# Ledger of designs, part 40: peptides against a protein of PDB entry 5HOI

Target 1, 351 residues: chain A of PDB entry 5HOI
Amino acid sequence: FRYMPFSPAGTPFGFTDRRYLTMNEVGYVSTVKNSEQYSITVSFFDVGRFREYHFEDLFGYDLCFLNEKGTLFGQSKTGQIQYRPHDSIHSNWTKIIPLQAGERITSVAATPVRVIVGTSLGYFRSFNQFGVPFAVEKTSPIVALTAQNYRVFSVHYSQFHGLSYSLSELGTSSKRYYKRECPLPMSLPNINSDMKKDANLDYYNFNPMGIKSLFFSSYGDPCIFGSDNTLLLLSKWRSPEESKWLPILDSNMEIWKMSGGKETTDIHVWPLALAYDTLNCILVKGKHIWPEFPLPLPSEMEIRMPVFVKSKLLEENKAILNKKNEIGADTEAEEGEEDKEIQIPVSMAAE

## One batch from the design tools (peptide; made by RFdiffusion4, then SolubleMPNN)

Design b1_p10_8_s1 (from b1_p10_8, 4 letters changed)
Fold by OpenDDE base, seed 4:
Structure b1_p10_8_s1 (fold): chain B 351 residues (1-351), chain A 10 residues (1-10)
Amino acid sequence: as target 1 above (351 residues)
Amino acid sequence: SARLKELINS
């Protein structure tokens, strides 16, 4: 295992000179390698509200977080961070985070009111939007961060305990925990099974936790999308005893349903955000599980608890076909049993 | 989604 810089929905370079540093519902940040420099572009989905901008990156920013007010950049090895407001009214600021020998910034997050830096040694550093520090806390090693307003969702990794999460609120005077280093029931990438494909190995080397993204829902619930392509939502987090992770979407199951029950291996869901009852995502076609360039338009996928089993749906469809054949419909169509589109119950058909 | 059906059939 190696700590790698994580940004929400960030993509690897692969065999290209360009990648997405981050993407969410606001937009997408790309970087292009140009010799010893990088050119960063901050693009937006709402082109009427925001103006695309670019700048030359001499530092090689490998961490990014985009919000409605600005973009936070970080360099995992040097500890440099930069906040760039989208408007020209507020000034950019740069800061160096002190790192110990071998320490890396593993994730950064920014809201209109807070900046958060997490490290491979578990240093949790909080700042206001102007880069004024509030506190430094020592936690378990941080592997991912997201934030909404004053709330922070942090994912931690321990070699002994696996994945854990914290949910905290960064007030003016103190940090409040709603959850503190509680077990995170997310599946890790299986090196032995999944790494047989070169594309999976490249992605694993980029993101060994398999966390494609994490965000807060529009209702302010922590969400995480892992390598298993399942969207987990933390329900009832305000009630410690009632709090639970809900698998609100199996995106592989939804793709399988939409394919008429065909095993598609070239279509992938890339998560952006959860807005109400819809996963905002990029649908990716190809060998890579991540979007390439140009970025496709976002798609919406309705959230659905995975209560159906593929085998039962196949058995039910076989039983329906057998009943139709017993009723003496002389449809001589020798179309092989394998190519028949699975009738999904209308209540479960995502349009 | 219509886009998913389009991608599956393309």
Scores: peptide ipSAE 0.073, ipTM 0.839, DockQ to the pose 0.557
Fold by OpenDDE base, seed 2:
Structure b1_p10_8_s1 (fold): chain B 351 residues (1-351), chain A 10 residues (1-10)
Amino acid sequence: as target 1 above (351 residues)
Amino acid sequence: SARLKELINS
C-alpha cells in the first residue's frame, strides 16, 4: 500500500499528458505536462460568474481543492502549498508545510475561511484563508479531506483498522469533533475482481482507496462516493447516537434502470457534488471510469436509496408479460424475452 | 437524465 495524493474527483494521467487535478460543482482544474513543467487551467461551469485562468506550475502540483473563492494547490512530496484566489483583488500565497522523512501531504482542502492539510503520518494542519496557522493535530493517517465553511470531513486509513472518518468544526478558538475516527463503512477496491481491466488497474494505482470524491451536500452533510459507485451520506451527524451512513444512490443501479435493464459496462458516473436531492456528476462513456478531455457538461441524477433487486424486477416483468399473453393482448412483440425493455415503474425511473 | 438516455442510446 502507498499513500497517494488525493483530490476530490481528480483523474489520473493515464496514457495522456493531461489530467484533472480536481473537479466539483464550481468547476474543474486541469494540468498538462510541458516537459519538466506543468500548465494549470482553472475552469468554471458558471462562465458568467467566474473567469477561466491559467498559470505555469514549476512545482508539479499533485493536490488540488477548488472552492467559490479560490483554488488550493499542493505538492505531496515537497510540502509546498499555494492558494490562488479567483479574483485579482487578493494575492496568491505560498507556504511550505514541514514534512518528516517519508511523510507526504495526502490531501488538502480549502474553504473561503479555512485551509486544511492532511498527511500520511496523520498530521492535521489548519490555517485561515491567508495561510496563518491555527493548529497542528496528530490523528490516524489522513487519506482524504473535504471542507465546507468551518467543517472538515476527513477520511483516515490504518492497516489494522481500515477506513475511519472524522467530522470536525474549526472554530476561531478550538476544534470541535462531531465524529472522531469512527469506522467508515465503505468498501475498498477489490484487486482481484476489478483489475481484469487495465483501466481499473491504472485508476487503482492512482487512487488505492477508490474514493472517487467526497464533499458536503448543499445541506452540509458529509458525502463519499467509493469504487462501488454508491453515494454514502452521513445522516444525523449532530446526534452522535443516531448518526448513520445512508446509501442514497447506487449509480450502477440507476444506469441499469435508465438502460431499460440492460447491462451497460461503458457508462460511468463521476461524482461532482450533491445539490439538494440530485447528484451533480459527469456521465462518462468509454473504457475509462473517469472523464477525459474535453470535459462533458455536468448531469443531474436524482438520489434514490437502492431498495430494489434486479432479479425481482426481472421476475415481476416476466410475470406481467405472461399475464398479458394469457389475456390475449396483442402478441405483436415476439422479440426474445431477454431483450425486452424492463418496464421500470415511473416512480423508480430517474428523470 | 435526458443526457444519460442519449449516452445509452448513442
Scores: peptide ipSAE 0.071, ipTM 0.839, DockQ to the pose 0.564
Fold by OpenDDE base, seed 3:
Structure b1_p10_8_s1 (fold): chain B 351 residues (1-351), chain A 10 residues (1-10)
Amino acid sequence: as target 1 above (351 residues)
Amino acid sequence: SARLKELINS
């Protein structure tokens, strides 16, 4: 097993010289390899609110987190981090995180008030937005981080216990846990089934956990989107005994429904954020499960619990078709093969 | 969404 640097919705280079370091509802950060250096561009979806900017990266930043106030960069091997405010009023700052031999920064997160660094040895380091350290905590190995305001959602990995998660609040005086290293019921990538396509191997080598993204919803609920393309939301996390993961969207099922029940193998959902009752995402068409360049415009997908079984919908539609054919046997209705649109119940058709 | 229909039909 190898700890890889994780950033929310980050993409691999693949066979190209460019990739997305991260993307979310605010924008997208790209890096282009130029010999021994990189050119980083921070782009925004709201071009009226934010101005795109770029800089030369001499360090090879492989970690990134974008928020409404700035971008955090990290180098997994050297321990260098850089915070760049979007506004020129605030200064950039750089810091080196002390790493032990073989330790890597595995994830970074930033809010307007906190910077968080997680490592492969489970060092959880917290800072303010100016890079002033608060604390260092030893946890299980951290594989992913996200943060919203003072809240941190961390994903941990153990070879013996698999994935776990923590939900914490980083106040001024202390860290509060709402959840501490609880089991995360997310499916890991299946090496044997998924590796049949070279594109899946490239992605697995980039992200062995298959966590495409993690974020907080607009309501402040932790969300995670795994390799199974299911959006999980942590419900009732304020009540530890009532807290549960809800599969609020099976994106493969939604693509299948929106396709009129056609098997599509070249359309992929790339998660950005959960805004109210909609998954903000990039719809990707092609061989790669991740967006290429240029980045397509975001799309919205309504959240819906996967209550329906695909096989039942197919059987019910076959039964309806067979009944129509049994009733229609008295009239020479031409076998127009074309209109095998699965009648998805109107209540489930996304507009 | 209209865009998904476009992606399916393209």
Scores: peptide ipSAE 0.069, ipTM 0.835, DockQ to the pose 0.567; fails the geometry check
Fold by OpenDDE base, seed 1:
Structure b1_p10_8_s1 (fold): chain B 351 residues (1-351), chain A 10 residues (1-10)
Amino acid sequence: as target 1 above (351 residues)
Amino acid sequence: SARLKELINS
C-alpha cells in the first residue's frame, strides 16, 4: 500500500497532460503540465460571483482544496503549501510543512477560518486562514480530509484496522472530538475484480482508497462517496451512541433505473457536493470513471435510500412479461426483444 | 434528470 495525495473529486492525468486537482460545488481546479512546470487554473461554476484565475506552478502541487474564499494547494513530497484567496485584497501565503523521511502530506483542507494538513504518519496540523499554527496532533495515518467552518472530517487508514474516521471541531483554544478514529463502514476497491480493466488500475494507483470525494452536506453532516458509488452520510453525529452511516444514494442503482433497467458501463457519477436532498455531481460518459476536459455542467441527483433489490425488480418484470406473452398469444407482433425498457414502478422511477 | 436520459440514449 502507498499513501497517495488525496483531494476531493481530484482526477488522475491518465494519458493526458491535464487533470483536475479538486472540484466541488464552488468550482474546479485544473492543472496542465508544461515540461517541468504546471499551469493551474481556478474556475468557478458561479461566474457572476467569482472570476477565473490562473498562475504558474513551479512546485508541482498535487493537493488542492477549494472553498468560497480561497484555494489551498499542497505538494505531498516537499511539504509546501500555498493559500490563494480568490479576492486580490488578501495576500497569498506559502509555508513548508516539516516532513520526516518518507512522510507525505496525504490531504489538505481549508475553510474561511481554518487550514488543515494531514500526513501519512498521522500528523494533523491546524492553522488559521493566515497560516498561523494552532496545534500538531499525532493520529492514525490520514488518507483524506474535508472541512466546513470549524469542523473537520478526517479519514484514517491502518493496515490492521482498515478505514476509520474522526469528526472534530477546531475551536480557538481546543480541539473537540465528536468522533475519534471510529470504524468507517466504506467498501475498499476490490483489486482482483476491478483491475481487469486498465482504466481502473490507473485510477486505483491514483486513489487506492477509492474515495472519489468527501464533503460536508449543506446541513453540516459528513458525507463520503466511495468506489462502490454509494453516498454515505453520517447521521446523528452529535449523539455519539446514536450516530450511524446512512447509505442515502446508490448512484449505480439510480443510473440503472434511469436507463430503464439496462446495464450501462459507460455512465459514471462523479460527486461534488450534497445540497439539501440533492447530490450535485458530474455525469461522465466514457471509459474513464472521472470527468475529462472540458468539464461537463453539474447535474443534480435526488437522494434515495436503496430499499429496492434489483434482482426482485427484474424477476417481477419478467413475471409481468411472461403473463403478457401468455395472454397475447393471438397477435403475431414480433416487436423485437431488444429495447424493452423495464417498467420501474412509478414510486421507484426517478422523475 | 433530463441530462442523464440524454447520456443514456446517446
Scores: peptide ipSAE 0.070, ipTM 0.838, DockQ to the pose 0.582

Design b1_p10_8_s3 (from b1_p10_8, 3 letters changed)
Fold by OpenDDE base, seed 5:
Structure b1_p10_8_s3 (fold): chain B 351 residues (1-351), chain A 10 residues (1-10)
Amino acid sequence: as target 1 above (351 residues)
Amino acid sequence: SSRLKELINS
């Protein structure tokens, strides 16, 4: 297994010279290869609130985290990190994270008050927004990080134990755990089923955990969106005994429902954020499961618990159609069988 | 979403 640099909703280069380093509800960060250097652009969805900016990257940043106050960059191999405030009031800062032989920065996160660095050896490094260190903790190997305010959601991987997660709060004097290396019930990418398409192999090589993104909801709940296109939300995390992962959206099921029960293989949900009861996402049409350039406008998808089974809905709709055909014997409408939209119950249709 | 309906019908 190889630890790869992870950034929320980051895309591979594929066969192109450009990719997204990260994207979320604030905006998107792109990088373009230009010979031995890179050009990075930080773009925003709210163009009235933020000004797009770019810079030349001589280091080849492969880690990124965007927030409302700045962008954190990292280089997984060298240990270099850079924080760039969006405003001109605060200065950029750069730091080298000490790495052991073979250690990689696997993920970085930044809030307006904290910077977090996680490594393939499980070093968890915390800083303030000015790059002043608080602590270094040894954990299980970190594969993904996100943060909101003082809270950090970390995903860990062990070859023996699989995926685990921690939820912590980085106070001024101490780190508090709400959850510490608890099992994460997320499905890993299935190499045998998913790799039948070359485009999925490229994505797996870029992101072997299949974590498309992770974020905190607008309510401050940890969310993760895996390769199965299911949004998991950590409910009741303040109560250790009551805390559970909820599958709050199966995006493949929602696309299937919205298509009238047609199996679509070329529409993909790319997660950005969870705002209230809506998944903010990019809808991708095409061969690749990730957005290409130019970036489509974000879309909203209502969260829906996956309480329905496709097979049962298909059987029920066939039974309804058969009953209609038994009552309506006389009209030979040769409407071809292939285009019959599945009548999804109105209560299940997103408005 | 309107965009999803557009993408399904395209």
Scores: peptide ipSAE 0.079, ipTM 0.846, DockQ to the pose 0.550
Fold by OpenDDE base, seed 1:
Structure b1_p10_8_s3 (fold): chain B 351 residues (1-351), chain A 10 residues (1-10)
Amino acid sequence: as target 1 above (351 residues)
Amino acid sequence: SSRLKELINS
């Protein structure tokens, strides 16, 4: 296992000179390799509210977090971080995070009020939006971070215990935990089954945890989207005893339903954000599970608890077809078996 | 979504 730099919805280079460092509901950050340098572009979905900007990156930033006020960059090996406000009124700042031998920055997050740095040795570093440090805490190794306002959702990895999560609030004087290194019931990528495809191996090498993204919902609930393409929501996190992960969307099941029950292997959901009851996502068609260039427009997918069993729906539809064939013996319409869309019950059909 | 139907049928 290797600790890799994680950014929300970041993509690998693959065979290209370009990748997305991060993307969310605000926009997307791309980097292009040019010899020994990189050119970074910060793009926005709301072009009326924000202006796209670019800069030359001499450091090779491999970590990024985008919010409504600015972009945080990080270099996992050198420990350099840079915050760039979108508004030119506010100054950029750069800082070097002290790293031990072999330590890496694994994730960074930024809100309008906080900057957070997590490392492979479990150093959790908090700053204000101006890069003034608040605290350094030692935790289990951090593999992913996201933040909203004063709240931080952190994912941790232990070789012995697997994935855990913390939910904390970074006040002015103290850090409060709502959850501290609790088990995270997310499935890890299955190396043996999925790595038969070179593209899956490339993605696994880029992101060995299979965390496509993590974010806070519009209601402030922690969300995570894993390699199983299931959106998990942490419900009731204010009540420690009542807190639970809800599988609020199986995106593979939704794609399957919308295909009329056809197995599609070339359509992928790339998560951006959860706004109310809709997953904002990029729908990707192709060999790679991640978006390429140019970035497709975002799509909305309604959240739905996966209460239906695919096998039962297939059996019910076969039983309906068999009954129709028993009644319809007189009409020789050899409508080829291959193209019969599975009638998904209207209650199960995505509108 | 209309776009997912377009992607499935393309």
Scores: peptide ipSAE 0.080, ipTM 0.846, DockQ to the pose 0.580
Fold by OpenDDE base, seed 2:
Structure b1_p10_8_s3 (fold): chain B 351 residues (1-351), chain A 10 residues (1-10)
Amino acid sequence: as target 1 above (351 residues)
Amino acid sequence: SSRLKELINS
């Protein structure tokens, strides 16, 4: 196993010289290889609120986190981080995170009030938005971070214990844990079944944990989207005994429903954010499970718990067809039983 | 999503 630099919804280079370092509801950060340097562009979905900007990256930033106030960059090997406000009023700042031999920055997160750095040795470093350090804590190895305001959602990995998560609040005086290294019930990528397609192997090499993204919902609930294309939401996290992960969307099931029950292998959901009851995402068509260039406009998918079984829906539709045939309703379409569009109940159709 | 229907039918 190798700790890879993780950024929310980051994409691999694949066979190209360009990739997305990160994307979310605010925008997307791209990097292009230009000989020994990189050109970074910070783009926004709300072009009226924000102005796109670019700069030359001589460090090869492989970590990124975008928020409404700025972009945090990191270099996993050197420990360099840079914060770039979107406005020209606030100055950029750069610092080096001290790394031990073989230590890597594995994830970075930034809010308007906090900067967080996580490492492969489990060093959790917190700063204010100006790069002033608050604390260093030793945790289990960090593989992913996201943050909203003062809250941090961290994912940890141990070879012995698998995936765990923490939910913490970085106050002015102290760190509070709501959850501390609790088991994370997320499926890891299955190397044997999924790796038959070269595109899946490329993504696995880029992101061995299969965490496509993690974010806080608009309500401040931790969300994670794994390789199984299921959106998990941590509900009731304020009550330690009542807290549970809810599978609030099976995106493969939603695509299947919207296709009229056709198996589609070329449509993929790339998660950006959860706003209210909708997953903001990029719909990707093609061989790669990640968006290419140019970035498609975001789409919304209504969240729905996967309560339905495909086989039962197929059986129910067969039973409805058989009843229509018994009633002598001239269903003129002799189209074969397998090719018939599944009547998904309107209550199950995502708008 | 209208866009998903467009992508499925394209």
Scores: peptide ipSAE 0.080, ipTM 0.847, DockQ to the pose 0.553
Fold by OpenDDE base, seed 4:
Structure b1_p10_8_s3 (fold): chain B 351 residues (1-351), chain A 10 residues (1-10)
Amino acid sequence: as target 1 above (351 residues)
Amino acid sequence: SSRLKELINS
C-alpha cells in the first residue's frame, strides 16, 4: 500500500496529459501537463456567479479542494500549499507545510473559514482562511479530508485497523470531536477481481482507497462514495450512540434498473455532491470509470435505499412472462428471456 | 434521469 494524494472526485491522467484535480457542485479544477510545467484551470458550473481563471503551476500541484470562495492547492511531496480566492479582493497565499522524511500531504480541504492539511503520518494541521495556523494534532494516517464551514470529515487508514473516520468541529479555541477514529464500513477495492482491466489498475494506482469522493450534504451530513459505487451518509452523528452509516444510493443498482435489468459495464456514476435528496454526479460512458474531457454536464440521481434485490425482480418478471405465455397472449418472438426489459415497478423507477 | 436513459441507449 502507498499513500497517494487524494482530492474529492479527482481523476488520474491515465494515458493523457490532462486530469481533473478535483470537482464538486461548485465546479471543476483541471491541470494540463505542459513540458515541465502544468497549466491549471478553475472552472465553475455557475458561470454567472464565478469567472473561470487559469494559472501556470511550476510546483506540480497534485492536491486540490474547491469551495465557493477559493481553491486550495497542495503538493504532496514538497508540502507546498497555495490558497487562491476566486475574487480579486483577497490575496493568494502560499505556505510550506513541514514534512518529515517520507511524509506526504495526503489530502487538503478548505472552507471559507478553515484550511486543513492531512498527512500520511497522521498530522492534522488546521489554519484559518488566511493560512494562520491554529493547531497540529497527531492522528492515525489521513487518507482523505473534506470540510464544510467549521466541520471536518476525515478518513484515516491503518494497516491493522483498515479505514476509520473522524468528524470534528474546528472552533476558534478548540477542536470538538463528534466522532473520533470510528470504524468506516466502506469496502476497499478488490485488487484480485477488479484489476483484470488496465483502467481499473490505473485508477487503483491513483486512488488505492477507491474513495471517488467525500463531501458534506447540503444538510451537513458526512457522505462518502467508494469503489462499490454506494453512497454512504452518516446519519444522527450529533448523537454518538445513534449514529449510523446509511447506504442511501446504490448507483450500480440504479443504472441496472434504468437499463431494464441489463448489465451495463460502460456506464459509471462519478459523484460530485449531495444536494437535498439528489446526488449531483457526472454520468460517464466509456472504459474509464472517471470523466474525461470535455466534462459532461452534471446529472441528478434521486437517493434511494437499496431495498430491492435484482434476483427477486428477475424472478417476478419471469413469473409474469410465464403467466402471459400460459394465457395465450401473442407470442411475440422468442428474443431470449435475458434480453427482455425487466418491468421495474414505477415506485422503483427513478423518476 | 433522462440523461442516464440516453447514455444506456447510445
Scores: peptide ipSAE 0.084, ipTM 0.848, DockQ to the pose 0.554; fails the geometry check

